Peptides against a protein of PDB entry 3ZN8. Designs and how they scored, part 3

Target 1, 125 residues: chain A of PDB entry 3ZN8
Amino acid sequence: LEEYDKIQKKMEDVMEGKGKLTLRDVYAQIIALRKMGPLSKVLQHIPGLGIMLPTPSEDQLKIGEEKIRRWLAALNSMTYKELENPNIIDKSRMRRIAEGSGLEVEEVRELLEWYNNMNRLLKMV

## One batch from the design tools (peptide; made by RFdiffusion4, then SolubleMPNN)

Design b1_p8_4_s1 (from b1_p8_4, 5 letters changed)
Fold by OpenDDE base, seed 2:
Structure b1_p8_4_s1 (fold): chain B 125 residues (1-125), chain A 8 residues (1-8)
Amino acid sequence: as target 1 above (125 residues)
Amino acid sequence: LPLAQYLL
């Protein structure tokens, strides 16, 4: 409960322009979601999602859960400095993270691109 | 769930 409230407050602070979303914040949110159960159970508990999105197939849920697992492996292979300041992740760091996580460099790039897109959207609000 | 809304 306390971890969830800290994550929500951090999200509110970022939306109000009082903070920056980091990959550490992303990691903490993914871990909090996983404590609620598999992605399938988490999505079932989101009111209105079943009205706005077609119910994901069991295969889509498995793909999503595997993607989250891969992103956690990448995040666990990052240094504290990289998690707090993802903009320092160059090609050399990205390759090291990929090798340390057993991922392709492209999958690490995709995580960083997703983070950058999200952080841009949060600055437009 | 703030991040679950953006993971889709």
Scores: peptide ipSAE 0.175, ipTM 0.723, DockQ to the pose 0.360
Fold by OpenDDE base, seed 5:
Structure b1_p8_4_s1 (fold): chain B 125 residues (1-125), chain A 8 residues (1-8)
Amino acid sequence: as target 1 above (125 residues)
Amino acid sequence: LPLAQYLL
């Protein structure tokens, strides 16, 4: 409960322009989600999702769970400074993170692009 | 969860 309330308050602070979404915040949310169970169980607890999105197939859930595992491997290969300020991640850092996580550089790029898009959307609200 | 709905 306390970890969830910290994540919510951090999201509110970011939406109010009083804070910045970091990859540390992303990591904390992914870990909190995984403590609730497999992605399949988490999705079943999202109100209105079944009205806006078709129920994911078992294969789509496996793909999503694999993507989360890969993103956690990338996040675990980042330095504290990179997690707090992902904008410092250049091509050299991105390659090091990929090598350290056993991922393709493209998969690390996809995580950073997702983060950048998310952080832009949260600043527009 | 605010980011969980955007991981879809």
Scores: peptide ipSAE 0.179, ipTM 0.727, DockQ to the pose 0.398
Fold by OpenDDE base, seed 4:
Structure b1_p8_4_s1 (fold): chain B 125 residues (1-125), chain A 8 residues (1-8)
Amino acid sequence: as target 1 above (125 residues)
Amino acid sequence: LPLAQYLL
């Protein structure tokens, strides 16, 4: 409960322009979600998701869980400076993170692209 | 959970 309230307050602060979303904030959210149970159980607790999205198949939920696991491996292979300022992650850093996490460089690039897209959306609000 | 909706 207390970790969830900290994450919600951080999201409110970012939406109000009082902060920036970092990969540390992303990591904290993924961990909090995983403490609530499997992605299937988390999705059942989101009001209105079942109205906006078709109920994910069991295979889609399994793919989503695997993607979350891979992104956690990438995040665990990042330095504190990279988590706080992901824009410093060049091709050499991406390769090191991929090698350290057992991922393809493309999967690390996908995480960074997702983060950049999220930050662009949050700055337009 | 607004970030969870974009992780899919």
Scores: peptide ipSAE 0.180, ipTM 0.731, DockQ to the pose 0.422
Fold by OpenDDE base, seed 3:
Structure b1_p8_4_s1 (fold): chain B 125 residues (1-125), chain A 8 residues (1-8)
Amino acid sequence: as target 1 above (125 residues)
Amino acid sequence: LPLAQYLL
C-alpha cells in the first residue's frame, strides 16, 4: 500500500508540473507490479482495461513479461545519477548498460524512448 | 497503475 501511494502521488506531482518522472520512478512501479504476481494477474486487477484494450493472448503476456524482465536488467545496470536524470545517458553509457545487462544497445534505447514518450504524455495532462 | 497499460 505505502509504495503504491508514493507512486500515485509522484504521478500526480508530475502531472501538476511539481516534479519529473525518473527511471527510479519507473523501476519502483515495475517492482510494485511484480509484487502483485505475473503480468497476467496484474492486468486482471486494472479496472476498465478489458473495455479499452483487447485481452492480450497468453503469448502476448509472455512477451510482455520477458520485456519487463529485460528492462529491469537494464535499470539494475544504471547508476543512481542515470536513474534520476536519464538525459545524461549518452551512447557510451547506453553501451555500458547494454553490456552490463546482457541486452542489445537497441533494447536499452527502446526503454529510454519509452521513458521519454511517457514523461512527455504525463506533462501534457 | 497507468504505466502498466503502456508496457505492452
Scores: peptide ipSAE 0.182, ipTM 0.728, DockQ to the pose 0.407

Design b1_p8_4_s2 (from b1_p8_4, 3 letters changed)
Fold by OpenDDE base, seed 2:
Structure b1_p8_4_s2 (fold): chain B 125 residues (1-125), chain A 8 residues (1-8)
Amino acid sequence: as target 1 above (125 residues)
Amino acid sequence: LLLAQKLL
């Protein structure tokens, strides 16, 4: 309960422009959502998402779950400084993270691009 | 190496 309340408050602070979304916050959110169950169950609990998105096929859910696992491997290969300040991740750090996670460098880049896009969108609200 | 970099 307390971990969920901290994550919610941190997300509220970021949405209010009082905070910065970090990869640590992303990691904590992914872990929290995974504690609720498979991605399929989490998506079922989001009001209105089932009306706006076609119900993902079982195969699409498996692909999404595997992508989340790969991103968690990348996040688990980052340093605390990188998780708090993802903007310090250069090509050398990105290669190290890829090698440490068993991912392609492009998959680590995709995670960082996703984070950058998400953090931009959250600052526009 | 990676573990040491997490502790710094």
Scores: peptide ipSAE 0.090, ipTM 0.741, DockQ to the pose 0.030
Fold by OpenDDE base, seed 1:
Structure b1_p8_4_s2 (fold): chain B 125 residues (1-125), chain A 8 residues (1-8)
Amino acid sequence: as target 1 above (125 residues)
Amino acid sequence: LLLAQKLL
């Protein structure tokens, strides 16, 4: 409960322009959501998602859970400096993170692209 | 190595 309230307040501060979304914030959010149970239960708690998206198949849920596990492996292979300032992640750092997590460089690039897209959307509000 | 890089 207390960790969830800290994450909500951080999300509010970022939406109000009082903060920056970091990969540490992403990591904390993923861990908090996983404490609520399987991705299927988490999706049921997101208001309006069941109106915009068809109920995911069991196979889509398994793919989503695997993607979350891979992203956590990448995040666990990052330094604290990289988590707080993802913009320092060059090709050499990205390769080291991939090797350290047992992922392809493309999977690490996909995580960083997703983060960059989210951080752009949050600046348009 | 990785643990030391997290502390720097």
Scores: peptide ipSAE 0.081, ipTM 0.733, DockQ to the pose 0.030
Fold by OpenDDE base, seed 4:
Structure b1_p8_4_s2 (fold): chain B 125 residues (1-125), chain A 8 residues (1-8)
Amino acid sequence: as target 1 above (125 residues)
Amino acid sequence: LLLAQKLL
């Protein structure tokens, strides 16, 4: 609970333009959510999700948990400078991160695209 | 190589 409230407050400060969302912040969020239990328990704590999304099948939950594990492997393979400023991650850095994490370059690209889309949405609110 | 690049 206390780590989750610190992360929520930091996300509010970023939405107010007092900060930048980094991949370090994404890593901290994923770890805090995983302390609440498996993805199924995390989804139950999101208000309104049960009205907007069909209840995920057990197979969809397993796919989601594996995707989170793969993204954590990519994040653990990044440098401090890359986590704080993901915009420096070029094709050479993506390949290095993929090789260090045992992932495809496409999976590292997907994580960075998700992060870029999230930052665009946070600037429109 | 990969470990040395994590220290820079």
Scores: peptide ipSAE 0.087, ipTM 0.740, DockQ to the pose 0.028
Fold by OpenDDE base, seed 5:
Structure b1_p8_4_s2 (fold): chain B 125 residues (1-125), chain A 8 residues (1-8)
Amino acid sequence: as target 1 above (125 residues)
Amino acid sequence: LLLAQKLL
């Protein structure tokens, strides 16, 4: 409960322009969602998702769970400075994160592109 | 995705 309330307050502060979304905030959210159970249970608790998206197949849920696990490995391989300010992640840092997490550089790039797209959307609200 | 769906 308390970790979830901290995440909500941080999201409100970001939406009010009082802060920026960081990869530390993303990490905290992924961990909080995983405490609710498997990705299948988390998706069942999202109102309106079943209206906008077909119910994911068991194979799609396994792919999503693997992707989350791979992104957590990348996040665990980042420094505190990189988590708080992902814009400092150059090609050399990206390669180090990939090597430290056992991921392809392309998978680390995909996480950073997703973060950049989210942070752009948050600046338009 | 999950974070984007909570902001819409």
Scores: peptide ipSAE 0.030, ipTM 0.639, DockQ to the pose 0.159

Design b1_p8_4_s3 (from b1_p8_4, 4 letters changed)
Fold by OpenDDE base, seed 3:
Structure b1_p8_4_s3 (fold): chain B 125 residues (1-125), chain A 8 residues (1-8)
Amino acid sequence: as target 1 above (125 residues)
Amino acid sequence: LLLAQHLL
Protein backbone atom coordinates (compact mmCIF):
# COMPACT_ATOMS: atom_id res chain seq x y z
CA LEU B 1 0.00 0.00 0.00
CA GLU B 2 2.61 2.63 1.03
CA GLU B 3 4.79 1.88 -2.04
CA TYR B 4 1.73 2.08 -4.33
CA ASP B 5 0.76 5.49 -2.86
CA LYS B 6 4.34 6.76 -3.46
CA ILE B 7 4.10 5.63 -7.09
CA GLN B 8 0.70 7.34 -7.56
CA LYS B 9 2.00 10.59 -6.03
CA LYS B 10 5.08 10.41 -8.28
CA MET B 11 2.84 9.99 -11.36
CA GLU B 12 0.73 13.00 -10.26
CA ASP B 13 3.89 15.11 -9.71
CA VAL B 14 5.11 14.16 -13.23
CA MET B 15 1.71 15.02 -14.80
CA GLU B 16 1.82 18.41 -13.00
CA GLY B 17 5.38 19.00 -14.38
CA LYS B 18 6.87 18.84 -10.81
CA GLY B 19 9.06 15.81 -11.63
CA LYS B 20 10.33 13.25 -14.15
CA LEU B 21 9.38 9.58 -14.43
CA THR B 22 12.56 7.46 -14.11
CA LEU B 23 13.33 3.77 -14.62
CA ARG B 24 13.62 3.59 -10.80
CA ASP B 25 9.94 4.60 -10.65
CA VAL B 26 9.17 1.91 -13.27
CA TYR B 27 11.11 -0.68 -11.23
CA ALA B 28 9.24 0.27 -8.03
CA GLN B 29 5.90 -0.05 -9.86
CA ILE B 30 6.73 -3.51 -11.29
CA ILE B 31 7.86 -4.76 -7.84
CA ALA B 32 4.73 -3.34 -6.15
CA LEU B 33 2.47 -5.06 -8.72
CA ARG B 34 4.39 -8.39 -8.43
CA LYS B 35 3.88 -8.35 -4.63
CA MET B 36 0.13 -8.67 -5.36
CA GLY B 37 0.83 -12.02 -7.10
CA PRO B 38 0.88 -13.28 -10.71
CA LEU B 39 -0.10 -10.80 -13.47
CA SER B 40 -3.50 -12.55 -13.79
CA LYS B 41 -4.34 -11.72 -10.14
CA VAL B 42 -3.01 -8.14 -10.49
CA LEU B 43 -5.24 -7.52 -13.53
CA GLN B 44 -8.31 -8.83 -11.62
CA HIS B 45 -7.71 -6.13 -8.95
CA ILE B 46 -7.88 -3.29 -11.52
CA PRO B 47 -11.38 -1.72 -11.49
CA GLY B 48 -12.84 -1.15 -14.96
CA LEU B 49 -10.08 -3.03 -16.86
CA GLY B 50 -12.62 -5.64 -18.04
CA ILE B 51 -14.69 -2.78 -19.54
CA MET B 52 -11.74 -1.04 -21.30
CA LEU B 53 -9.75 -4.11 -22.46
CA PRO B 54 -10.75 -7.56 -23.72
CA THR B 55 -10.00 -10.21 -21.06
CA PRO B 56 -6.50 -11.49 -21.91
CA SER B 57 -6.14 -15.20 -22.64
CA GLU B 58 -4.11 -17.33 -20.20
CA ASP B 59 -1.34 -17.52 -22.86
CA GLN B 60 -1.27 -13.69 -23.21
CA LEU B 61 -0.94 -13.41 -19.41
CA LYS B 62 2.02 -15.87 -19.46
CA ILE B 63 3.70 -13.84 -22.26
CA GLY B 64 3.13 -10.60 -20.30
CA GLU B 65 4.55 -12.13 -17.08
CA GLU B 66 7.66 -13.35 -18.99
CA LYS B 67 8.15 -9.87 -20.55
CA ILE B 68 7.95 -8.28 -17.06
CA ARG B 69 10.58 -10.79 -15.78
CA ARG B 70 12.91 -9.87 -18.69
CA TRP B 71 12.45 -6.14 -18.06
CA LEU B 72 13.27 -6.68 -14.36
CA ALA B 73 16.49 -8.48 -15.39
CA ALA B 74 17.40 -5.46 -17.57
CA LEU B 75 16.56 -2.98 -14.77
CA ASN B 76 18.64 -5.02 -12.25
CA SER B 77 21.61 -4.78 -14.69
CA MET B 78 21.42 -0.94 -14.84
CA THR B 79 23.49 1.45 -12.72
CA TYR B 80 21.77 3.91 -10.36
CA LYS B 81 22.73 6.75 -12.77
CA GLU B 82 21.09 4.91 -15.69
CA LEU B 83 17.90 4.23 -13.68
CA GLU B 84 17.65 7.93 -12.66
CA ASN B 85 18.58 9.27 -16.12
CA PRO B 86 17.85 6.68 -18.87
CA ASN B 87 18.84 9.22 -21.56
CA ILE B 88 22.55 8.46 -20.80
CA ILE B 89 22.09 4.86 -22.03
CA ASP B 90 24.08 4.78 -25.26
CA LYS B 91 24.77 1.74 -27.51
CA SER B 92 27.69 0.63 -25.28
CA ARG B 93 25.61 0.80 -22.08
CA MET B 94 22.68 -0.92 -23.83
CA ARG B 95 24.97 -3.81 -24.92
CA ARG B 96 26.39 -4.13 -21.36
CA ILE B 97 22.85 -4.23 -19.91
CA ALA B 98 21.80 -6.87 -22.48
CA GLU B 99 24.86 -9.07 -21.73
CA GLY B 100 24.39 -8.66 -17.94
CA SER B 101 20.67 -9.56 -18.12
CA GLY B 102 20.91 -12.40 -20.68
CA LEU B 103 18.71 -10.40 -23.11
CA GLU B 104 19.02 -9.32 -26.72
CA VAL B 105 19.98 -5.65 -27.28
CA GLU B 106 16.61 -5.28 -29.05
CA GLU B 107 14.74 -6.23 -25.83
CA VAL B 108 16.67 -3.56 -23.87
CA ARG B 109 15.89 -1.06 -26.67
CA GLU B 110 12.19 -1.97 -26.44
CA LEU B 111 12.17 -1.24 -22.66
CA LEU B 112 13.83 2.17 -23.26
CA GLU B 113 11.42 3.02 -26.09
CA TRP B 114 8.47 2.04 -23.87
CA TYR B 115 9.86 4.28 -21.07
CA ASN B 116 10.30 7.22 -23.49
CA ASN B 117 6.74 6.80 -24.82
CA MET B 118 5.29 6.63 -21.28
CA ASN B 119 7.26 9.70 -20.16
CA ARG B 120 5.95 11.62 -23.23
CA LEU B 121 2.33 10.58 -22.54
CA LEU B 122 2.57 11.64 -18.85
CA LYS B 123 3.87 15.10 -19.93
CA MET B 124 0.96 15.65 -22.37
CA VAL B 125 -1.66 15.24 -19.59
CA LEU A 1 -2.19 0.41 -14.68
CA LEU A 2 -0.26 2.04 -17.56
CA LEU A 3 2.34 -0.81 -17.53
CA ALA A 4 -0.28 -3.56 -17.91
CA GLN A 5 -2.21 -1.67 -20.63
CA HIS A 6 0.96 -1.30 -22.76
CA LEU A 7 2.41 -4.82 -22.18
CA LEU A 8 -0.80 -6.48 -23.52
Scores: peptide ipSAE 0.051, ipTM 0.662, DockQ to the pose 0.411
Fold by OpenDDE base, seed 5:
Structure b1_p8_4_s3 (fold): chain B 125 residues (1-125), chain A 8 residues (1-8)
Amino acid sequence: as target 1 above (125 residues)
Amino acid sequence: LLLAQHLL
């Protein structure tokens, strides 16, 4: 409960333009969601998702859970400075993160692209 | 919420 309230307040501060979404905030959200159970149980608790999207197949849930595990490995291979300011992650840092996490550089790039897209969307609201 | 809404 208390960890969820901290994440929600951080989201409110970002939406009010008082802060920015960081990869540390992303990490905290992933960990909080995983404490609620498998991705399948988390998705069942999202109001309106089952009205706007077909219920994900068991295979889609497994793919999503694997992607989250891979992104956690990348996040665990980042420095505190990279987590707080992902825009400093150049090609050399991206390669180091990939090597340290056992991921392809492309998978680290996808995480950073997703983060950049999310942070752009949050700045337009 | 935001993470789960954009992983779909």
Scores: peptide ipSAE 0.043, ipTM 0.653, DockQ to the pose 0.400
Fold by OpenDDE base, seed 1:
Structure b1_p8_4_s3 (fold): chain B 125 residues (1-125), chain A 8 residues (1-8)
Amino acid sequence: as target 1 above (125 residues)
Amino acid sequence: LLLAQHLL
């Protein structure tokens, strides 16, 4: 409960322009979501999602869980400096993270692209 | 919540 409230407050601070979303914040949120159970249970706790989206198929839930697991492997292979400042992740760092996590470089790139897109959206609100 | 809304 206390960890969830800290994550919510951090998201509020970022939306108010009082902070920046980091990959450390992403890591903390993924861990908090996983503590709620399988992605299927997490999705049931999102207000309005069950009204706006068809219930994901069992296969889509498995794909989503595997993607989250891979992103956690990438995040666990990052340095504290990279987690706090993802913009320092160059091609050499990205390759090291991929090798250390057992992922393709493209999967690490996808995580970074997603993070960059999130930061753009949070600045438009 | 915000991450789950954007992972889909």
Scores: peptide ipSAE 0.060, ipTM 0.667, DockQ to the pose 0.417
Fold by OpenDDE base, seed 2:
Structure b1_p8_4_s3 (fold): chain B 125 residues (1-125), chain A 8 residues (1-8)
Amino acid sequence: as target 1 above (125 residues)
Amino acid sequence: LLLAQHLL
C-alpha cells in the first residue's frame, strides 16, 4: 500500500509537471501492480474500465501478463543510469539489454517507444 | 493505470 501511494503521488507530480517519469518509476509501478495479484485482478479494480472496455479474454490477459514479464526482464537488464535517464539508451545499450534479457532488440525498442510516448503525453497535460 | 491503458 505505502509503495503504491508513493508511486501514485509521483505520477500525480509528473502530471502536474513537477517531476519526470523514469523507467525506475515504470518498474516500481509494475512491481506494485503485480503484488496486488494477476493482471486480471488489477484490471478488475480499475473503476470504469469494466464499463468502457470489454472484459479482456483469458487469452488477452495471458498475452498482457507475458508482455509485462518481458518488459520486467528488460528493465532488470538496465543499469541504474539507464533507468533514471532512458534517453541515454543507444543502439549498443539496447542490444546489450536485449541479449541480457533474452529479448529481441525490437521488444526493447517497443518498451522505450512506449515510455517516450507516455512521457510526451504526460507533458501535454 | 497508465500501463493497463496501453495494454488494452
Scores: peptide ipSAE 0.035, ipTM 0.651, DockQ to the pose 0.405

Design b1_p8_4_s4 (from b1_p8_4, 3 letters changed)
Fold by OpenDDE base, seed 5:
Structure b1_p8_4_s4 (fold): chain B 125 residues (1-125), chain A 8 residues (1-8)
Amino acid sequence: as target 1 above (125 residues)
Amino acid sequence: LLLELELL
């Protein structure tokens, strides 16, 4: 509970433009959510998601859980400097992260693209 | 909101 509340407050500070979302923040949030249980249980605790999105099928939940596992492997293969400032991740760093995580370079690129899109959206709020 | 956007 207390660790989750600290992460939520940090996300609120980022939404207020007082901070920048980092991949360290993403990592901390994913870990906090996974402590609540499998992705299926986490999704049941998100207010409004069941109103905006159809209840995911069991296969969609398995795909999402596998994507989260792959992204955690990529995040665990990043340096502290990369987690705090993902914009320094060039093609050489992406390849190293992919090799260290057992992922394709495209899967690391997808994570970074998602992160960049999230940071763009958070700057527009 | 952020968590819903992270799952989309």
Scores: peptide ipSAE 0.072, ipTM 0.690, DockQ to the pose 0.325
Fold by OpenDDE base, seed 3:
Structure b1_p8_4_s4 (fold): chain B 125 residues (1-125), chain A 8 residues (1-8)
Amino acid sequence: as target 1 above (125 residues)
Amino acid sequence: LLLELELL
């Protein structure tokens, strides 16, 4: 509860232009959601998702849960400075994170691109 | 929001 409320307030502050979304905020949100159970149970707790998106198949939920596990491995291989300011992650840092997490460099790039897209969308509202 | 953009 308290960790989730801190994340919601942080998201509101970012939407109001009073803050910046970081990979630390992303990590904290993924952990808070995973405490509710498997991805299938987490999706049931998101208001409006069942109205705006087709219900994911069981196989799509398994793929999503695997992707979340891989992204958590990448996030756990990042330094505090990288989590707070992902823009410092160059090709050398990206390779180190991939090697430390057992991921391809492309999978680490995909996480960073997703973060950049998310942080752009949150600044447009 | 975060999970909704992972499924797109």
Scores: peptide ipSAE 0.085, ipTM 0.704, DockQ to the pose 0.324
Fold by OpenDDE base, seed 1:
Structure b1_p8_4_s4 (fold): chain B 125 residues (1-125), chain A 8 residues (1-8)
Amino acid sequence: as target 1 above (125 residues)
Amino acid sequence: LLLELELL
């Protein structure tokens, strides 16, 4: 609970232009959400999601859980400097992270692209 | 919040 509230407040600070979302914040949020249970239970706790989105199929939930697991492996293979400033992650760093996590370089790229898209959206609100 | 934006 307290860790989730700290992450939510940091997201509010980012939306107010007082901060930047980092991959450390992403990591902490994924861990906080996973402490609430499987993705199916997490989605049920998000206000408005159960009203606007059809309940994901069991296969979609399995795919989402696997993707989260892979992203955690990538995040665990990053340095503290990379987590705090993901913009320093070049092709050489991406390859090292992929090798250290047992992922394809494309999967590490997808995580970084998602993070970049997230930061763009948070600046438009 | 981060998971909502992965589904959008």
Scores: peptide ipSAE 0.077, ipTM 0.699, DockQ to the pose 0.323
Fold by OpenDDE base, seed 2:
Structure b1_p8_4_s4 (fold): chain B 125 residues (1-125), chain A 8 residues (1-8)
Amino acid sequence: as target 1 above (125 residues)
Amino acid sequence: LLLELELL
């Protein structure tokens, strides 16, 4: 709970333009959400999601949970400098992260693209 | 919040 509230407050500060989202913040958020239970239980606690989105099928939840596990493996294979400054991750670093996590380079690229898209959206608010 | 944007 307390770690989750700190992460939420940091996300609010980033949304207000008072901070920068890093992959360390993403990692910490994923870990905090996973401590609340399976992705299915976490999604049930998000206000408005059950009203605007069809309840994900059990298979969609399993796919999402597996993708989160892969992304955690990638994040665990990153250096502290890469987590704090994801923009330094070049093709050589992506290959090393992929090899260290047992992922395809494309899966590491997808995580970085997602992060970049989120960090762009947070700068528009 | 960040994980929900990936299910969309």
Scores: peptide ipSAE 0.086, ipTM 0.706, DockQ to the pose 0.376

Design b1_p8_5_s1 (from b1_p8_5, 4 letters changed)
Fold by OpenDDE base, seed 2:
Structure b1_p8_5_s1 (fold): chain B 125 residues (1-125), chain A 8 residues (1-8)
Amino acid sequence: as target 1 above (125 residues)
Amino acid sequence: LLLAEKLR
């Protein structure tokens, strides 16, 4: 709970323009959420998704958990400098991260694109 | 050391 509250406060600070979301923050969030239980239980506890997202099928949850697991492998293969400043990750760094994590370069690119999109959305709110 | 242990 305390780790989760720190992450929420960090997200609030970023939305207020007082900070920057990093891949370190993303990693900490994923780990905190996984400690709370299966992704299904985590999604049920997000009070702001008051859109009845159809309860993800058990198969959709498995796909989501595997994707998160693969992204954690990528994050674990990043340097501290890359985690704090993901914009330094060039094509050479992406290939190294992919090789070190057993992922395709496209999967590492997808993670970075997701991060960039999230960080843009948080700055627009 | 897994990145997890360094982010605590």
Scores: peptide ipSAE 0.177, ipTM 0.844, DockQ to the pose 0.048; fails the geometry check
Fold by OpenDDE base, seed 4:
Structure b1_p8_5_s1 (fold): chain B 125 residues (1-125), chain A 8 residues (1-8)
Amino acid sequence: as target 1 above (125 residues)
Amino acid sequence: LLLAEKLR
C-alpha cells in the first residue's frame, strides 16, 4: 500500500508539471499493482474504468497478464540511463533490449509508444 | 540484475 501511494503522488506531481514520468516509475507502478493481485482484481479498483471499457473477458485478462510479464522482461533488460530517459532508446538499443528479454523488437517499440503517449497525455492536463 | 534490484 505505501509503495502504491508513493506512485500516485509521483503521478500527481507530474500532472502538476513537477518532474517527469520515467520507465522506473512505470516499473514501480506495475509491481505495486501486481502486489494487489491479478489484473482482474487491479481493474476492479480503478474508478470509472467499467464505464470507459467493457468488462474484459477471461481471455483478454490472460493476454493482459502476459503483456505485463513481457513488458517487465523488457524493463529488466534496460540500463539505468534508458529507464530514466527512454527517449535515448534508438533502433540499436531496442534490438538489444528485445534480444536480452526474449521479445520481438515490435513489443519493445509498443512499450515505448505507450510510455510516449502517457507522457503526452500527462503534459496536456 | 533484475530491475527490482536496481530500484533498491
Scores: peptide ipSAE 0.172, ipTM 0.838, DockQ to the pose 0.046
Fold by OpenDDE base, seed 1:
Structure b1_p8_5_s1 (fold): chain B 125 residues (1-125), chain A 8 residues (1-8)
Amino acid sequence: as target 1 above (125 residues)
Amino acid sequence: LLLAEKLR
């Protein structure tokens, strides 16, 4: 619980322009949420998510868990400098991360695009 | 060491 509260405060600081969301923060969030149980149980603990998202099927939850597992493999293959400053990840770094994680380069690109979109949304509040 | 262990 204390780790989750630290992550929430970090997100609030980023929304207020007092900080920057990094891939380290994303990794910490994923790990903290996974300590609560499977994705189905995690989603039940996020207030308002059930209003914005249709109730996922069991198959959609399995796909989501697999996607999280693949993204964690990519994040574990990143350097500390890349996790703190994801904008330095060029095509050469993406290929190395993909090879080191057993992922396609497109999957690493998708993670980075998701991060960039999330970081833009947090700054528009 | 998994990145998770380095963030503790």
Scores: peptide ipSAE 0.168, ipTM 0.840, DockQ to the pose 0.049
Fold by OpenDDE base, seed 3:
Structure b1_p8_5_s1 (fold): chain B 125 residues (1-125), chain A 8 residues (1-8)
Amino acid sequence: as target 1 above (125 residues)
Amino acid sequence: LLLAEKLR
């Protein structure tokens, strides 16, 4: 709970224009959510998701959980500097991260694109 | 070293 509250406060600070979301924050969020159990249980604890999103099928939840595991492997292969400032991740760094995590370069690109989109959305509110 | 160990 304390880790989750720190993550929420960090998101609020970013929405207020105080700082930026980092991949360290993303990692902390994923770990905090995984401590609550499988992705199916995590989604049940997010207020309003059951109203705004169709209930994912069990197969969609399994695919999502596998994607999160792959993203954690990528994050685990990043340096502290890359986690704090993902914008420094060029093609050479992306390839190194992919090789170190056993992922395709496209999967590392997808994670970075998701991060960039999330960080843009948080700054527009 | 896994990032989980680096963030402890």
Scores: peptide ipSAE 0.195, ipTM 0.853, DockQ to the pose 0.047

Design b1_p8_5_s2 (from b1_p8_5, 4 letters changed)
Fold by OpenDDE base, seed 4:
Structure b1_p8_5_s2 (fold): chain B 125 residues (1-125), chain A 8 residues (1-8)
Amino acid sequence: as target 1 above (125 residues)
Amino acid sequence: LLIAQQLR
């Protein structure tokens, strides 16, 4: 619970322009959410998600949990400098991360694209 | 994993 509250406060500080969201913050958030239980229980605790998204099927939840597991493997295969500044991740670094995590390069690209899209949205607020 | 640990 205390780790989750620290991460929420950091997300609020970033939304207020008092900080930068990094992949280290993403890693910490994923770990905190996983400590609360399976993805199904986490989604039940997000207010308004049931209005914005149809209730995921059991198969969609399994796919989501596997995707989170793969993203954690990628994040564990990054350097501290890459986690703090993901924009330094070129094609060579991305390939190394993929090989180091047992993922396809496309899966590492998808994680980086998701992070870049989140940072664009956070800068528009 | 091994190369990523050396680049930290």
Scores: peptide ipSAE 0.124, ipTM 0.790, DockQ to the pose 0.033
Fold by OpenDDE base, seed 2:
Structure b1_p8_5_s2 (fold): chain B 125 residues (1-125), chain A 8 residues (1-8)
Amino acid sequence: as target 1 above (125 residues)
Amino acid sequence: LLIAQQLR
């Protein structure tokens, strides 16, 4: 709970333009959500969020979990400097991360693109 | 992994 609250507060600070979302924050968030287990799904059942997110099929959940596992392998293969400043990750660093994680370079690129898109959206709020 | 650990 306390670690999750620190991550949420940091995400709020980033949405308020007071902070920067890093891949370290993404890593911490993924780990916190995984530790909460099915309780993270209880938030999707809160009637007040107005988004009937279609309950993901069991197969969609498995695909999502495998994707998260692969992204964690990539994140574990990054340096602290790369986690704090993902913009330094060039093609050479990306290949090293892919090789170190047993992933395709495209899967590492997809993670970085997702991060860049999220960080852009958080700056527009 | 080993090279990434040395660069951390």
Scores: peptide ipSAE 0.119, ipTM 0.779, DockQ to the pose 0.032
Fold by OpenDDE base, seed 1:
Structure b1_p8_5_s2 (fold): chain B 125 residues (1-125), chain A 8 residues (1-8)
Amino acid sequence: as target 1 above (125 residues)
Amino acid sequence: LLIAQQLR
């Protein structure tokens, strides 16, 4: 609980322009959410998500959990400098992360694109 | 994994 409250407060500070969202913050959030149980339980605790997203099937939940596991493998294959400053991840770093995680380079690119889109949305508030 | 752990 205390770790989740610290992550939530950091997300609020980032939305207010008082901080920067990093891949370390994303990693910490994923780990905290996974401590609450399966993705199905996590989604039930997000107010208003059921209004914006159709109720995911059990198969969609399994696909989502597998995607989260792959992203965690990528994040575990990054250096602390890359986690704190994802913009330094060039093509060479991205290949090393993919090889070190057993992922395709495209899956690592998708994670970085998702992070960049999220960080843009948080800066427009 | 191993190279990233050494560079952390």
Scores: peptide ipSAE 0.115, ipTM 0.784, DockQ to the pose 0.034
Fold by OpenDDE base, seed 5:
Structure b1_p8_5_s2 (fold): chain B 125 residues (1-125), chain A 8 residues (1-8)
Amino acid sequence: as target 1 above (125 residues)
Amino acid sequence: LLIAQQLR
């Protein structure tokens, strides 16, 4: 509970422009959410998600859970410096992370693109 | 895995 509340407060501070979202924060959030159960159970605990989004099919939930598992493997293959400052991740670092996690380089790129898009959206709020 | 663990 206390770790989850710290992560939420940090995300609020980032949305208020008081902080920077890092991949360390993303990792900690994913782990905190996964402690609540599988993705299906996590989505049920997000207030308003069932009102704003159509209820995902069981197959969509399985695909999402697999994607999260693959992204966690990539994050576990990053250094602390890479997690704190993802902008240092070049093509050589991406390849090392992919090889270390058993992922395609494209999947590591997709995670970084997702992070960059999220961090852009958080700066617009 | 091994190189990422040594740089941790």
Scores: peptide ipSAE 0.134, ipTM 0.796, DockQ to the pose 0.033

